# Ledger of designs, part 28: peptides against a protein of PDB entry 2N1D

Target 1, 169 residues: chain A of PDB entry 2N1D
Amino acid sequence: EVKVKIPEELKPWLVDDWDLITRQKQLFYLPAKKNVDSILEDYANYKKSRGNTDNKEYAVNEVVAGIKEYFNVMLGTQLLYKFERPQYAEILADHPDAPMSQVYGAPHLLRLFVRIGAMLAYTPLDEKSLALLLNYLHDFLKYLAKNSATLFSASDYEVAPPEYHRKAV

## One batch from the design tools (peptide; made by RFdiffusion4, then SolubleMPNN)

Design b1_p12_2_s3 (from b1_p12_2, 6 letters changed)
Fold by OpenDDE base, seed 4:
Order: C-alpha cells, then structure tokens, then sequence
Structure b1_p12_2_s3 (fold): chain B 169 residues (1-169), chain A 12 residues (1-12)
C-alpha cells in the first residue's frame, strides 16, 4: 500500500485514541467542540496567512475540500471502532443530514490518514500525482502535529455509560 | 487542476 507518514508526535495519540475507545470503553464527546470543518478552515486560513500564491491557495482549498469530502465518505464505514458504532447510529438518527465533518473532530480525522494510504493503492495515480498528493497530505498532518496540544486530548473523551455498553456488544 | 482531479477521484 501507499505509505502516508504520520508525524511521530501523533503516533502516540493514535495509540491513546485506540486505548481510550477499545480498552477503556470511552467515547469521544460528540458533537466535537472543535469539529473537522473548523480544523480544516483553520488550516486553510493558516496557509493563506503565510502568503501563498493564488495557485497555492487554490491548491490548499482543494486539499481541504478533498479531505473534508473524503472524511465524510469514510467516517461511517472505515474510521470507527466497533465500540463507536452505537454512538454513530445515534448521531445519524439525530442529525441525518449533517456531514460528519461537522460532528467529529481531530481524533477521527487523524484516523483518516491511517486509512488513506490503502485507498490510494487502488487509485490509478501516476507517481508524480501521488507524490504531489502525499506532499499536501503530509503538510496537513504536520499542521495537526503543530496544533496537537489543542486538538488531541483525553479530556475530550468520557466513559460510556452502562446502557451504552449493552448496545455496543 | 491536477490536484483537483486527484481529490475528486478520491472522493468517489
């Protein structure tokens, strides 16, 4: 598969995220206080503030749009642990028309980049195109790493109640 | 752009 390098600063978080959900039976608080839409918007604004050319700004916007759309497509089917399925079902019931990028936050967004490499393996991209895409993805990941202190925290999770456990089995 | 085309393909 195509390797998307996760920054070393974020790798431990992926483990913690997995542990919080799977072993500690906690759930990420939804709707996220800082949702994917806002994270991507902040990234875009950050890139714009750096004085990029029009073409580069356009590229950033397209990357943001692409990540958002890809997240919305992949969240429900690829990015959730089994324990999170009841929570997702509740979100769908309560917000059937809301994109998941408005509900979920940084931890789930980061999970996308764990999976995206495998998806790219089935995409007929030439080496140059793939390299270009990877550069943009890595740039965004670096942004997440730089802001990891505010984006990733165990305090955003809470222990699922007993009634939830019954639904999750 | 090329990037746009790539991203659009990834969305599908």
Amino acid sequence: as target 1 above (169 residues)
Amino acid sequence: SLLQKILEALRK
Scores: peptide ipSAE 0.030, ipTM 0.683, DockQ to the pose 0.359
Fold by OpenDDE base, seed 3:
Structure b1_p12_2_s3 (fold): chain B 169 residues (1-169), chain A 12 residues (1-12)
Amino acid sequence: as target 1 above (169 residues)
Amino acid sequence: SLLQKILEALRK
C-alpha cells in the first residue's frame, strides 16, 4: 500500500474541517480568498527562491501542474462531504467554465492528499517514479504545514443559511 | 513531464 504521510500539524485540521462542515453545518467561503492556483503558485515560487537547480525547478513545475489537474478532476467526485454538494452545484451553475482550483482553497486541497495514496496503489508506477513522486508530495505537504497559520482557518467558514439546509436534506 | 503524467493518470 502506498501511503502519503500527512504532517502531524495538519492532521488536527482535517478533523476541524470535517467538524465545521458535517457537525456544525458550516461551509467554506467560496470563492476562496486564496485558491488552489495561488497556493500552488506560491509553492513553486518558494521552491525557486531556495536556489534550486534548473532541473529541480522543472520538476516542481510538473508537480504543480499535475496536482492542479488532479484536483480539478477529483474535487467534485471525491473530495466533498455530502453537506457541500448543494454548494458545489451552485458553483457549477455560476461558474460553469471555471476550474475548481480557482474556486476552492487549502482545506479541499489537503483532502486530495488523503485520497491520493490509495489511487497511487493502483497505478503502474515503477519504484523510482513512485519514490520521486512521493518525495515531491511530501515536500508540498511540508510547505502547507509551514504556512498552515495563513492557509487553514475556521474563520474561512460560515454558517449555512436556513435555505441551504432545506436543499442539503 | 513524468511527474505530470503520473498525476494526470491518477484521475482515472
Scores: peptide ipSAE 0.029, ipTM 0.684, DockQ to the pose 0.585
Fold by OpenDDE base, seed 2:
Structure b1_p12_2_s3 (fold): chain B 169 residues (1-169), chain A 12 residues (1-12)
Amino acid sequence: as target 1 above (169 residues)
Amino acid sequence: SLLQKILEALRK
C-alpha cells in the first residue's frame, strides 16, 4: 500500500469542496481562471528558481508531466461528484480536444491526490524510485498548502442555476 | 465513489 499524505492544512478544503458542490449545489467556475497546467508550471518554475541541480530539475519536470497526465486520465471518470457530471458534459461539448488540465483548477487537482496512492500501488516502481516520487508528490502538496489562500477559495464557486438542477436530477 | 467516501470520513 502506498500512502500519499495530504497536508493537514488542505484536508479542510477537501471537505469544503465537497460541501460546496454536493450540499450547497454549487459549481466550480469553468474554465478555471488558474488551471492545472498553470499551477504545475508555477510549481516547476518555483523549484527552478530555488537553484536546483540539473538532475533535480529533470525530476521536477517528470513529476509535473506525470501529475498532468494522471489528472487528464482520471478527471472525468474518478474525480467528479455526481452533481458535476452535467457541467463536465458541457465542457466536453465546448472543448472537445482540450485536456482537462487546461479547464479545471486546484480543487480538482487536489482530489487527484486522494486517489493517486492507490494507483501507485499497482505501478511497477522500485522502492527507491517510489520513495523519490512520493517525496516530490509531498513536496508539491506542500506547495499547494503554501499557496492555498490563492488556489482554494469558495469565491471560485457559484450556485448552479435552476436549469442545471433540472438536468442534474 | 472512493473519493467521496474518504471525504465523508474526513468530515466526521
Scores: peptide ipSAE 0.026, ipTM 0.658, DockQ to the pose 0.034
Fold by OpenDDE base, seed 1:
Structure b1_p12_2_s3 (fold): chain B 169 residues (1-169), chain A 12 residues (1-12)
Amino acid sequence: as target 1 above (169 residues)
Amino acid sequence: SLLQKILEALRK
């Protein structure tokens, strides 16, 4: 099994995120104040500021682009809890051409990394390629952990109104 | 890049 290790600092957040949505019936406020695009951009800029070579900079950009595309495809089908589906439908209706990376934020992005390990297990990747990918993914996760105080907050959630509850059955 | 292609392939 391919395992993408989530930093210990972020594991409690995954539980809190799940609890806020499924048990407390709250919704992450959309559009996110800091969307996935911005997070990835900040990460890329952070890496560039660390004095990386041109080759490393290129690799970071490719990883960022890949994560973005993967997120945009997987968000609606794989990363949402049942309670969030009406909200997603509303977003699609109001912004049919907007990529979800411009709407959703850090919590949903983190959910992607919970799923990606299982997906990698079914891909015919050689060990070298897999190791390289995992290194980049873990590096990004470390970045999220370092900035967790600004990226993850229960204050970004709000209690769903009664009318939402009725359609979220 | 290879990394991007891998990530994009995983979504399909």
Scores: peptide ipSAE 0.039, ipTM 0.706, DockQ to the pose 0.520

Design b1_p12_2_s4 (from b1_p12_2, 5 letters changed)
Fold by OpenDDE base, seed 3:
Structure b1_p12_2_s4 (fold): chain B 169 residues (1-169), chain A 12 residues (1-12)
Amino acid sequence: as target 1 above (169 residues)
Amino acid sequence: DLLQKILEALRA
């Protein structure tokens, strides 16, 4: 098993996110004010600005591209609660050619890291490459934790209207 | 295990 450790600071947010959607019947406001593409871009720029000259097999850009790809592939099938399915269908209808990394934001991106470990277990990566990838993923999660005050907020959610509830049932 | 609970919730 490939285990991706979520920072302790972000674990309470996963609970809040789950509660907002499943118990309070709220929806994350879409399109996101700060989408996954922007978050990944900010991370890449942050890493470059620190002047890290470590010789690693994986470049920051490659890691960012990988995270984006996994997110876009897994969002619709792996990262949504049942209550969010009608919203996703509406997004697909309104933005049929847009990658979901341009629509969704930090909360859904964080959900990826709950699932990504199982997916990585099937990748043909050698032990060294996998270790390096995991280090980058953990580094990115630390970045999310450092910026959690601006990336994760209950104010980005809103109560679903009665019309939506009829679609969700 | 919080992560396991979240995984189960995502499947629902």
Scores: peptide ipSAE 0.025, ipTM 0.674, DockQ to the pose 0.041
Fold by OpenDDE base, seed 2:
Structure b1_p12_2_s4 (fold): chain B 169 residues (1-169), chain A 12 residues (1-12)
Amino acid sequence: as target 1 above (169 residues)
Amino acid sequence: DLLQKILEALRA
């Protein structure tokens, strides 16, 4: 088992996100005002501004690319609540060639880290590589926690209209 | 476990 630890600062948001969708029947506004691509880009630039070496910069870029790839692979099958399925279907119809990292934002990105550990358990990474990856994933999560006030807000959600409820399972 | 609860709620 590969355990990715979510910062304590972000755990309450996971609950709020779940509550907004499943209990309050709200939907995250799509396309996101700040999508996953931009969040990852900001993180990479943040790391560069901290005076990283060439090796550190390369590692950050690889981690960013990996997070983006995992997100795009897992969003539709792993990261959505039941209530969000009609919205996702609409997104696929309207943006058939767009990666989901350009559509979805911080809340769904955070959900990735709840699931990514199980996926990493089946990757052929050696112990050293896995430890390094986990360090960067945790570093990124701390970045999300540091910027949580601007990345996570209930105001980014909206009450689903009655028409949506009728087609939602 | 809180994360396990959220995990189980995904796709449910």
Scores: peptide ipSAE 0.026, ipTM 0.674, DockQ to the pose 0.041
Fold by OpenDDE base, seed 5:
Structure b1_p12_2_s4 (fold): chain B 169 residues (1-169), chain A 12 residues (1-12)
Amino acid sequence: as target 1 above (169 residues)
Amino acid sequence: DLLQKILEALRA
């Protein structure tokens, strides 16, 4: 298995996110005020502003595109807690053609990195390409950690209404 | 392993 290391600063957030949803029965407010597309765009711009070479800039764009693709593919099937399923169904009904990267935000994006390692193990990448990808993934995670105060907040969650509980499995 | 616990929670 390909191991993607989560920064220590973000591990407590994963626990808080889990607690908010599963124990406190809260939901992340959708659509996100800062969606995954925006976060990835900010990261790309951040990297470009640091005087990277053209080759490195190209690599960043490819990594961003890859993260977005993985997120959009995996969100509905791999990144949601059971309690979030009715909310997701409502999003699909109201916005059937919208990619989930335009709806969900940082907490769900971070959940991707808990799963992405296992998925990369089945991707036909050579050793050098995989190492490069992992470097950028870790770099992106460090970026999330650096901006965690603005990206991860319990105030972005709200208590689910009683009618939601009735439809939640 | 904290990540393993979260992974298991995501499966539920």
Scores: peptide ipSAE 0.027, ipTM 0.685, DockQ to the pose 0.041
Fold by OpenDDE base, seed 1:
Structure b1_p12_2_s4 (fold): chain B 169 residues (1-169), chain A 12 residues (1-12)
Amino acid sequence: as target 1 above (169 residues)
Amino acid sequence: DLLQKILEALRA
C-alpha cells in the first residue's frame, strides 16, 4: 500500500468538510471561486519562484499535470459523498465539456489525497519515480496546509435547498 | 479512525 500522509493541519478540515456535507447537508459552491486548476497553478508558480537550481521545474509541472489528471478522472467516481451526486449531475449537464478541475476547488482536491494512495498502488511506477512523486505530493500537501486559511472555509458551502434534498434522497 | 470513515463515506 502506498501511503500518502495528510498533514495534521488538514485533517480537521477533512472532518469539517465531511460534516458540512453529510451531516449539515450543505454543498460546496460550484463553480469554485478558486478551482483546482488555479490552485495547482499557484503552487507551480510558488515552486518556480523559489529558484530551483535543479531541473525541478519540469518535475513540478509533471506533478501538477498528474494531480490534475488524477483529479479529473477520480472526482466523479471516488471523491464525492452521496449527497453531492445530484450536484455533480447538474454540473455535467450544464458544463459537459468542462474538466472538473475547473469546477471544483480545494476541499475536493484534498479528498483526492485521501484516495490517491490506493490508486498509486496499482500504477506501474519504479521505486525512484514513486518516491519522487510521493515527495512532491507531500510537498504539495504542505503547501495546502500553509495556505489552508485562504483555501478552506465553511463560507464556501451553502445549505442545500429543499428541492435539492428531494433529489438527493 | 475518522479518516478511514471519511474514506469509506466517499463514493467508491
Scores: peptide ipSAE 0.276, ipTM 0.876, DockQ to the pose 0.041

Design b1_p12_3_s1 (from b1_p12_3 with D1M V2I D8S)
Fold by OpenDDE base, seed 3:
Structure b1_p12_3_s1 (fold): chain B 169 residues (1-169), chain A 12 residues (1-12)
Amino acid sequence: as target 1 above (169 residues)
Amino acid sequence: MIPLPDPSSLLP
């Protein structure tokens, strides 16, 4: 198994996110005010502005593209709690051609990093390449942690209406 | 530059 370490600053948010959805029966407001695409773009621009030397094997843009692709593939099958399934179905019906990275936001993006390690364990990457990828993933997670006050908020959730509860059973 | 793995190949 490939271990992706979640920063300690973000672990409490994962618990709050789970509690909001599963226990409080709330839903993340969609479409997100700040979607995954914009978060990744901000990260890329942040790295560029810092003037850090780009790695020869991995460019920031490629990492961003990869994260986006993984998110779009895994969101529907790996990153949703049961209570969120009806909402996802409605999103697909209303926006059939839109990638989920344009709809969902930071909380669901963070969930990706809880699951991605198991997926990467079965990829044909050599040890050096995998280590480099993990370094970039951890770097991105640190970026999320630094910006957690603006990216993660319970105010982005709302109580699901009674009609939704009937669909969620 | 080494490309990231194809996520579609990782899903069952």
Scores: peptide ipSAE 0.024, ipTM 0.645, DockQ to the pose 0.512
Fold by OpenDDE base, seed 1:
Structure b1_p12_3_s1 (fold): chain B 169 residues (1-169), chain A 12 residues (1-12)
Amino acid sequence: as target 1 above (169 residues)
Amino acid sequence: MIPLPDPSSLLP
């Protein structure tokens, strides 16, 4: 398995996220005020502003595109707690053609990085390419940690209504 | 896609 290290600064948030959903029976407000697409765009612009070369900028764009693709593929099947399934079903019904990267936000994006390592282990990437990818993934995670105060907040969650509880068994 | 453990494994 390919190990993707989550910054220590973000690990407590994963616990809080789990607690909000599973124990407190809250839901992340959807569509997100700041969706995954926006977060990735901000990261790309952030890297560009640091005076990257053309080749480095190209690599960042490829990484952003890759993260987006993996998120959209894995969200529904790998990144949701059981309590969130009815909400996801509603999103699919209302927006069947919308990529989930336009609906979900930072907390679910962070969940991706808990899972993505196992998926990368089965990719046909050579050792050098994989190492480069991992470097950018860790760089992106550092970016999330740097901006954690604005990206991760319990105020983005809300208590699920009683009727939701009945369907989320 | 290869099935992974329950999302409860997201806990650090």
Scores: peptide ipSAE 0.025, ipTM 0.677, DockQ to the pose 0.051
Fold by OpenDDE base, seed 2:
Order: sequence, then C-alpha cells, then structure tokens
Structure b1_p12_3_s1 (fold): chain B 169 residues (1-169), chain A 12 residues (1-12)
Amino acid sequence: as target 1 above (169 residues)
Amino acid sequence: MIPLPDPSSLLP
C-alpha cells in the first residue's frame, strides 16, 4: 500500500466537503470558477518563480501532467459521492468533449489524493522513483494547503434544487 | 524524470 499523506490543514476540508454534499445536499458549482487545469498551471508557475533548474522544472511539468491525467480518468468512477452523480451526467451531456480537469475544481482535485495511493501501489516504479514521486505529490498538497483560503470555500457550493433531489433518488 | 504510468491501466 502506497500512502499519500494529506496535510493536516486540508483534512478538515475533506470532511466539510463531504458534509456539504452528503448531509446538506449541496453541489459544487460547475463549471468551476477555477478548474483543475488552472490550479495545476498556477502550481507549475509558482515552482518556476522559485528559481528551479531546468531538470526540476521538467519534473514538475511531468508531475502536473500526471496529476491531470489521473484526475480525468478517476473523477467519474472514483471521486464522486452518490449525490453528485446526476450532476456529473449533466456535465457529460453539456460538455461531452471536455476533460473533467477543465470542469471540476479544487475540492474534487483534493479527493484524488485520497484515492491515488491505491492506484500507485500497482505501478512498476522502483522504491526510489516512487519516493520521488510521492515527494512531489506532497509538495503539491502543501501548495494546496498554502492557498486553501482561495481554493476551498463553502461559497462555491449551492443547495441542490428540489428537481435535482428527485433525480438523485 | 519521474515515470508516471497510464492511469487508465491501473483502474480495475
């Protein structure tokens, strides 16, 4: 088992996110004001501004690309609560050719890191390479924690209308 | 270089 450590600052948000959706019957507003693509781009630019070498920059870009691909593959099947399924179906109908990284935002991206460890356990990476990857993933999570005030907000959620509740039954 | 596998191949 590969364990991805979520920063303590972000663990409460995962609980709040779950509560907003499952208990309060709210939905994250889609398409996201700041989507996963933009978050990853901001992270990459942030790393570049810190005076990274070419090799380090290349590694960051690869990690960003990897996170994006994992998100796009896993969102629909692994990262949604049951209550969010009708919304996802609507998104697929309205944006059939758009990757989900262009639709969803920070909360769902954070959910990826709850699940990604299990997927990485099946990778053919050697111990050293896996450790390096984990370091970058943790670095990205630290970035999310640092910018949590702008990335995670209950105001990005809205109460689902009665019509939606009927669809979710 | 940090190798990343195809995530689609890892899903059950």
Scores: peptide ipSAE 0.024, ipTM 0.649, DockQ to the pose 0.597
Fold by OpenDDE base, seed 4:
Structure b1_p12_3_s1 (fold): chain B 169 residues (1-169), chain A 12 residues (1-12)
Amino acid sequence: as target 1 above (169 residues)
Amino acid sequence: MIPLPDPSSLLP
């Protein structure tokens, strides 16, 4: 089993996110004001500013690319609550060629890390590569936690209109 | 389609 530990600081947000969507019938505003691509770019730049070596920079870039790819692959199938499906369908219709990392933001990105462990279990990664990946995933999660005040906010959600409710049921 | 797990289970 590949377990990715979510920082304790972010666990309550996952609950709030779930509650906002599922119970309060709200939707995250799309396109995100700060999309996944931007978050990952900021992380990469942050790591670079901390005095990265060439090897470390390479690793960060690979991790960023990996996270982006996993997000884009998993968003539609694993990272959405049922209530969000009509919104997703609308996004696909309006932006069929846009990667979801350019549309969705931090809350959905965080959801990735709830599921990514299971996905990694199906990858033929060697132990060393997996360990390195996990280290950076946890490092990235710490980055999200550090910037949680700017990345996660209930104000980024809005109550779905009644017509949306009919589509979502 | 895989439903997301209950995030409340992540809380101690």
Scores: peptide ipSAE 0.029, ipTM 0.706, DockQ to the pose 0.035; fails the geometry check

Design b1_p12_3_s2 (from b1_p12_3 with D1M V2I D8E)
Fold by OpenDDE base, seed 3:
Structure b1_p12_3_s2 (fold): chain B 169 residues (1-169), chain A 12 residues (1-12)
Amino acid sequence: as target 1 above (169 residues)
Amino acid sequence: MIPLPDPESLLP
């Protein structure tokens, strides 16, 4: 089993995210004002500006590309609460060719890291390569924590309209 | 894709 540790600063947000959607019946505003693609790009630029050299086996760009791919594959099947399913269906109908990394934002991206560990456990990576990847994933999570005030806000959610409740049954 | 627990278990 591959364990990806979520920073303590972000764990309360996962609870708030769940509460907003499941208990308060709110939805994250889509398309996101700052989508996953943009967040990953900002991270890559941040790492570049810091002047840190990437490991020879894993460059920041490769990690970013990997996170994006995993997100796009897992969003629809692994990262949505039941209440969000009608919204997702509407997004697919309206934007059939758009990757979900261009639609969804930070809250859903954070959910990926709750699930990604199980997926990585079955990758053909050796122990050394996997350790390096995990270091980058944790580094990215630290970046999210550092910028949490701008990335995670309840104001990005809104109460679902009555017509949505009817089809969310 | 590998089957994972229900998305409702996303709580930390």
Scores: peptide ipSAE 0.025, ipTM 0.669, DockQ to the pose 0.054
Fold by OpenDDE base, seed 1:
Structure b1_p12_3_s2 (fold): chain B 169 residues (1-169), chain A 12 residues (1-12)
Amino acid sequence: as target 1 above (169 residues)
Amino acid sequence: MIPLPDPESLLP
């Protein structure tokens, strides 16, 4: 199995995210003020600003595209707690053609990296390509950790109304 | 693709 290591700085956030939703019955505000597309774009620009070679820029773009694709594929089926399902259904109804990377934000993006390792284990990637991908995934996670103060906040969540509770149980 | 565990397992 392919293991993607989550930075120690971000592990507590995964717990807080879980707690906010499952215990406190809150929901991440959607559409996100800063969506996954924007986060990935900022990362790509950050990498470009560091004077990378053309080849590295190409690799970053490919990684960004890959993360986006995986997120959009996995969000609905792999990255949501049960309490979030009614909210997701509402999003699909209101925005049927919008990719979820334009709706959801950093907390859900971070959840992807809890699951992506298992998915990569079944992808037909050669050892070299997989190693390179893992390096970029870890690099991206480090970027998230560096910017965690602005990307992860309990203030982005709100208490679900009573009528939502009735839908979620 | 093999299904992953329940999303509740996202908890570290």
Scores: peptide ipSAE 0.025, ipTM 0.669, DockQ to the pose 0.052
Fold by OpenDDE base, seed 5:
Structure b1_p12_3_s2 (fold): chain B 169 residues (1-169), chain A 12 residues (1-12)
Amino acid sequence: as target 1 above (169 residues)
Amino acid sequence: MIPLPDPESLLP
């Protein structure tokens, strides 16, 4: 399969994220103070500020658009732990027309990259296109790692109220 | 879309 390598700096966060939710029964605060759309926009602007050619800028925009699309499609069905399901249902009820990339933030975005490799293995991409995509995905992950101190924090989580526990089973 | 494993498999 297609292997998307998660930076070593971010692997511990995936464990912490899992622990906060599944063991400590906490929830990521929604809507995110910095949502996926904003993170992707910052990345795109970061890449554009580096003096890249027009072709590279175009590629970055396409990659950002692709990541956003994959996230919005996969969030509800593939990126949530069981404990998060009631929260997701509430979000859908309160924001029925909002894409999840405008609601969720960095932790859930990072979860996408645990799954995206398996999906890409079955996409109709030629070898060159796949290699280019993987390069940008890894580049984006490096960007997340570089900014991990501001993007990933346990302080963005809070203990779920007792009422939530009754629904989350 | 191709079904993926259970979200609990998100653990690295």
Scores: peptide ipSAE 0.026, ipTM 0.671, DockQ to the pose 0.056
Fold by OpenDDE base, seed 2:
Structure b1_p12_3_s2 (fold): chain B 169 residues (1-169), chain A 12 residues (1-12)
Amino acid sequence: as target 1 above (169 residues)
Amino acid sequence: MIPLPDPESLLP
Protein backbone atom coordinates (compact mmCIF):
# COMPACT_ATOMS: atom_id res chain seq x y z
CA GLU B 1 0.00 0.00 0.00
CA VAL B 2 1.16 3.49 -0.88
CA LYS B 3 1.35 5.61 2.24
CA VAL B 4 0.53 9.30 2.00
CA LYS B 5 1.52 10.86 5.29
CA ILE B 6 -0.77 13.57 6.59
CA PRO B 7 1.11 16.33 8.43
CA GLU B 8 0.65 16.15 12.18
CA GLU B 9 -0.69 19.70 12.08
CA LEU B 10 -3.61 18.62 9.91
CA LYS B 11 -4.54 15.36 11.60
CA PRO B 12 -6.52 17.14 14.34
CA TRP B 13 -8.50 18.92 11.65
CA LEU B 14 -9.67 15.63 10.21
CA VAL B 15 -11.07 14.81 13.62
CA ASP B 16 -12.67 18.23 14.00
CA ASP B 17 -14.14 18.01 10.52
CA TRP B 18 -15.67 14.65 11.32
CA ASP B 19 -16.97 15.89 14.65
CA LEU B 20 -18.56 19.01 13.18
CA ILE B 21 -20.52 16.97 10.70
CA THR B 22 -21.30 13.67 12.36
CA ARG B 23 -21.69 14.74 15.98
CA GLN B 24 -22.58 18.41 15.83
CA LYS B 25 -24.72 17.89 12.71
CA GLN B 26 -23.18 20.79 10.83
CA LEU B 27 -22.53 21.16 7.13
CA PHE B 28 -19.69 22.82 5.29
CA TYR B 29 -21.03 25.91 3.56
CA LEU B 30 -21.41 25.27 -0.17
CA PRO B 31 -20.38 26.48 -2.60
CA ALA B 32 -17.10 27.00 -0.80
CA LYS B 33 -15.83 30.54 -0.48
CA LYS B 34 -12.48 29.11 -1.55
CA ASN B 35 -12.95 26.02 -3.67
CA VAL B 36 -10.50 23.27 -4.50
CA ASP B 37 -9.68 24.82 -7.87
CA SER B 38 -8.66 28.04 -6.18
CA ILE B 39 -6.58 26.28 -3.55
CA LEU B 40 -4.70 24.33 -6.19
CA GLU B 41 -4.18 27.47 -8.25
CA ASP B 42 -2.78 29.27 -5.23
CA TYR B 43 -0.41 26.40 -4.60
CA ALA B 44 0.81 26.44 -8.19
CA ASN B 45 1.34 30.19 -8.04
CA TYR B 46 3.10 29.82 -4.72
CA LYS B 47 5.51 27.32 -6.22
CA LYS B 48 6.05 29.56 -9.24
CA SER B 49 6.85 32.54 -7.06
CA ARG B 50 9.52 30.50 -5.33
CA GLY B 51 11.55 30.48 -8.53
CA ASN B 52 10.79 27.08 -9.98
CA THR B 53 12.43 26.00 -13.19
CA ASP B 54 10.38 25.14 -16.24
CA ASN B 55 10.62 21.47 -15.43
CA LYS B 56 9.54 21.98 -11.85
CA GLU B 57 6.68 24.21 -12.95
CA TYR B 58 5.53 21.55 -15.35
CA ALA B 59 5.63 18.94 -12.63
CA VAL B 60 3.62 21.14 -10.28
CA ASN B 61 1.00 21.75 -12.93
CA GLU B 62 0.70 18.05 -13.59
CA VAL B 63 0.34 17.31 -9.90
CA VAL B 64 -2.31 20.01 -9.55
CA ALA B 65 -4.19 18.61 -12.50
CA GLY B 66 -3.96 15.13 -11.05
CA ILE B 67 -5.18 16.16 -7.63
CA LYS B 68 -8.12 17.97 -9.21
CA GLU B 69 -9.03 14.96 -11.29
CA TYR B 70 -8.84 12.55 -8.40
CA PHE B 71 -10.91 14.87 -6.24
CA ASN B 72 -13.63 15.20 -8.83
CA VAL B 73 -13.80 11.45 -9.29
CA MET B 74 -13.70 10.49 -5.64
CA LEU B 75 -15.69 13.22 -3.88
CA GLY B 76 -19.15 11.79 -4.31
CA THR B 77 -18.33 8.18 -3.66
CA GLN B 78 -15.39 8.21 -1.26
CA LEU B 79 -15.07 11.53 0.56
CA LEU B 80 -18.50 12.24 2.07
CA TYR B 81 -19.90 11.27 5.42
CA LYS B 82 -23.42 9.91 5.51
CA PHE B 83 -24.80 13.14 6.95
CA GLU B 84 -23.48 15.04 3.93
CA ARG B 85 -25.32 12.94 1.34
CA PRO B 86 -28.48 15.07 1.13
CA GLN B 87 -26.37 18.19 0.71
CA TYR B 88 -24.44 16.51 -2.08
CA ALA B 89 -27.70 15.62 -3.80
CA GLU B 90 -28.76 19.26 -3.63
CA ILE B 91 -25.43 20.33 -5.09
CA LEU B 92 -25.83 17.92 -7.99
CA ALA B 93 -29.28 19.32 -8.67
CA ASP B 94 -28.18 22.95 -8.44
CA HIS B 95 -24.83 22.53 -10.21
CA PRO B 96 -25.29 19.64 -12.61
CA ASP B 97 -22.42 20.60 -14.92
CA ALA B 98 -19.94 21.88 -12.36
CA PRO B 99 -17.02 19.77 -11.21
CA MET B 100 -16.99 19.28 -7.49
CA SER B 101 -13.59 20.97 -7.30
CA GLN B 102 -15.47 24.20 -8.02
CA VAL B 103 -17.98 23.57 -5.24
CA TYR B 104 -16.14 21.99 -2.32
CA GLY B 105 -13.20 23.37 -0.36
CA ALA B 106 -10.20 22.57 1.78
CA PRO B 107 -11.75 20.15 4.30
CA HIS B 108 -12.98 17.80 1.61
CA LEU B 109 -9.75 18.20 -0.31
CA LEU B 110 -7.83 17.08 2.75
CA ARG B 111 -10.04 14.01 2.99
CA LEU B 112 -8.80 13.02 -0.46
CA PHE B 113 -5.33 12.46 0.90
CA VAL B 114 -6.64 9.96 3.39
CA ARG B 115 -7.88 7.85 0.48
CA ILE B 116 -5.56 8.62 -2.41
CA GLY B 117 -2.82 6.27 -1.27
CA ALA B 118 -4.93 3.22 -1.88
CA MET B 119 -5.75 4.44 -5.37
CA LEU B 120 -2.11 5.13 -6.21
CA ALA B 121 -1.18 1.60 -5.24
CA TYR B 122 -2.92 0.38 -8.38
CA THR B 123 -1.55 2.98 -10.77
CA PRO B 124 1.03 1.83 -13.33
CA LEU B 125 3.78 4.10 -12.05
CA ASP B 126 7.41 3.16 -11.85
CA GLU B 127 9.19 3.54 -8.56
CA LYS B 128 10.86 6.82 -9.46
CA SER B 129 7.67 8.38 -10.78
CA LEU B 130 5.75 7.29 -7.73
CA ALA B 131 8.41 8.70 -5.43
CA LEU B 132 8.31 12.01 -7.27
CA LEU B 133 4.53 12.12 -7.09
CA LEU B 134 4.56 11.36 -3.40
CA ASN B 135 7.10 14.10 -2.83
CA TYR B 136 4.82 16.63 -4.49
CA LEU B 137 1.75 15.36 -2.68
CA HIS B 138 3.58 15.74 0.61
CA ASP B 139 4.78 19.16 -0.49
CA PHE B 140 1.20 20.16 -1.20
CA LEU B 141 0.08 18.85 2.16
CA LYS B 142 2.80 20.92 3.81
CA TYR B 143 1.40 23.90 1.94
CA LEU B 144 -2.04 23.16 3.34
CA ALA B 145 -0.56 22.91 6.81
CA LYS B 146 1.25 26.21 6.37
CA ASN B 147 -2.00 27.90 5.37
CA SER B 148 -4.28 25.92 7.66
CA ALA B 149 -5.41 28.99 9.60
CA THR B 150 -7.11 30.40 6.51
CA LEU B 151 -8.14 27.13 4.87
CA PHE B 152 -9.62 25.23 7.79
CA SER B 153 -12.11 26.94 10.07
CA ALA B 154 -15.17 25.82 11.98
CA SER B 155 -16.78 29.09 10.92
CA ASP B 156 -17.13 27.63 7.44
CA TYR B 157 -19.66 25.17 8.83
CA GLU B 158 -23.31 25.77 9.60
CA VAL B 159 -25.77 23.97 11.79
CA ALA B 160 -28.07 21.97 9.56
CA PRO B 161 -31.73 22.95 9.82
CA PRO B 162 -34.26 20.58 11.38
CA GLU B 163 -35.74 19.68 8.01
CA TYR B 164 -32.31 18.52 6.91
CA HIS B 165 -32.04 16.26 9.93
CA ARG B 166 -35.31 14.58 9.07
CA LYS B 167 -34.15 13.59 5.60
CA ALA B 168 -30.55 12.85 6.53
CA VAL B 169 -31.15 10.34 9.31
CA MET A 1 -13.04 2.38 -9.39
CA ILE A 2 -11.29 0.49 -6.64
CA PRO A 3 -13.58 -0.08 -3.67
CA LEU A 4 -12.41 1.75 -0.57
CA PRO A 5 -13.49 1.63 3.05
CA ASP A 6 -16.60 3.48 4.13
CA PRO A 7 -16.15 7.28 4.14
CA GLU A 8 -17.12 7.24 7.80
CA SER A 9 -13.69 5.76 8.44
CA LEU A 10 -11.83 8.85 7.23
CA LEU A 11 -10.54 9.49 10.73
CA PRO A 12 -6.77 9.29 11.12
Scores: peptide ipSAE 0.025, ipTM 0.673, DockQ to the pose 0.053

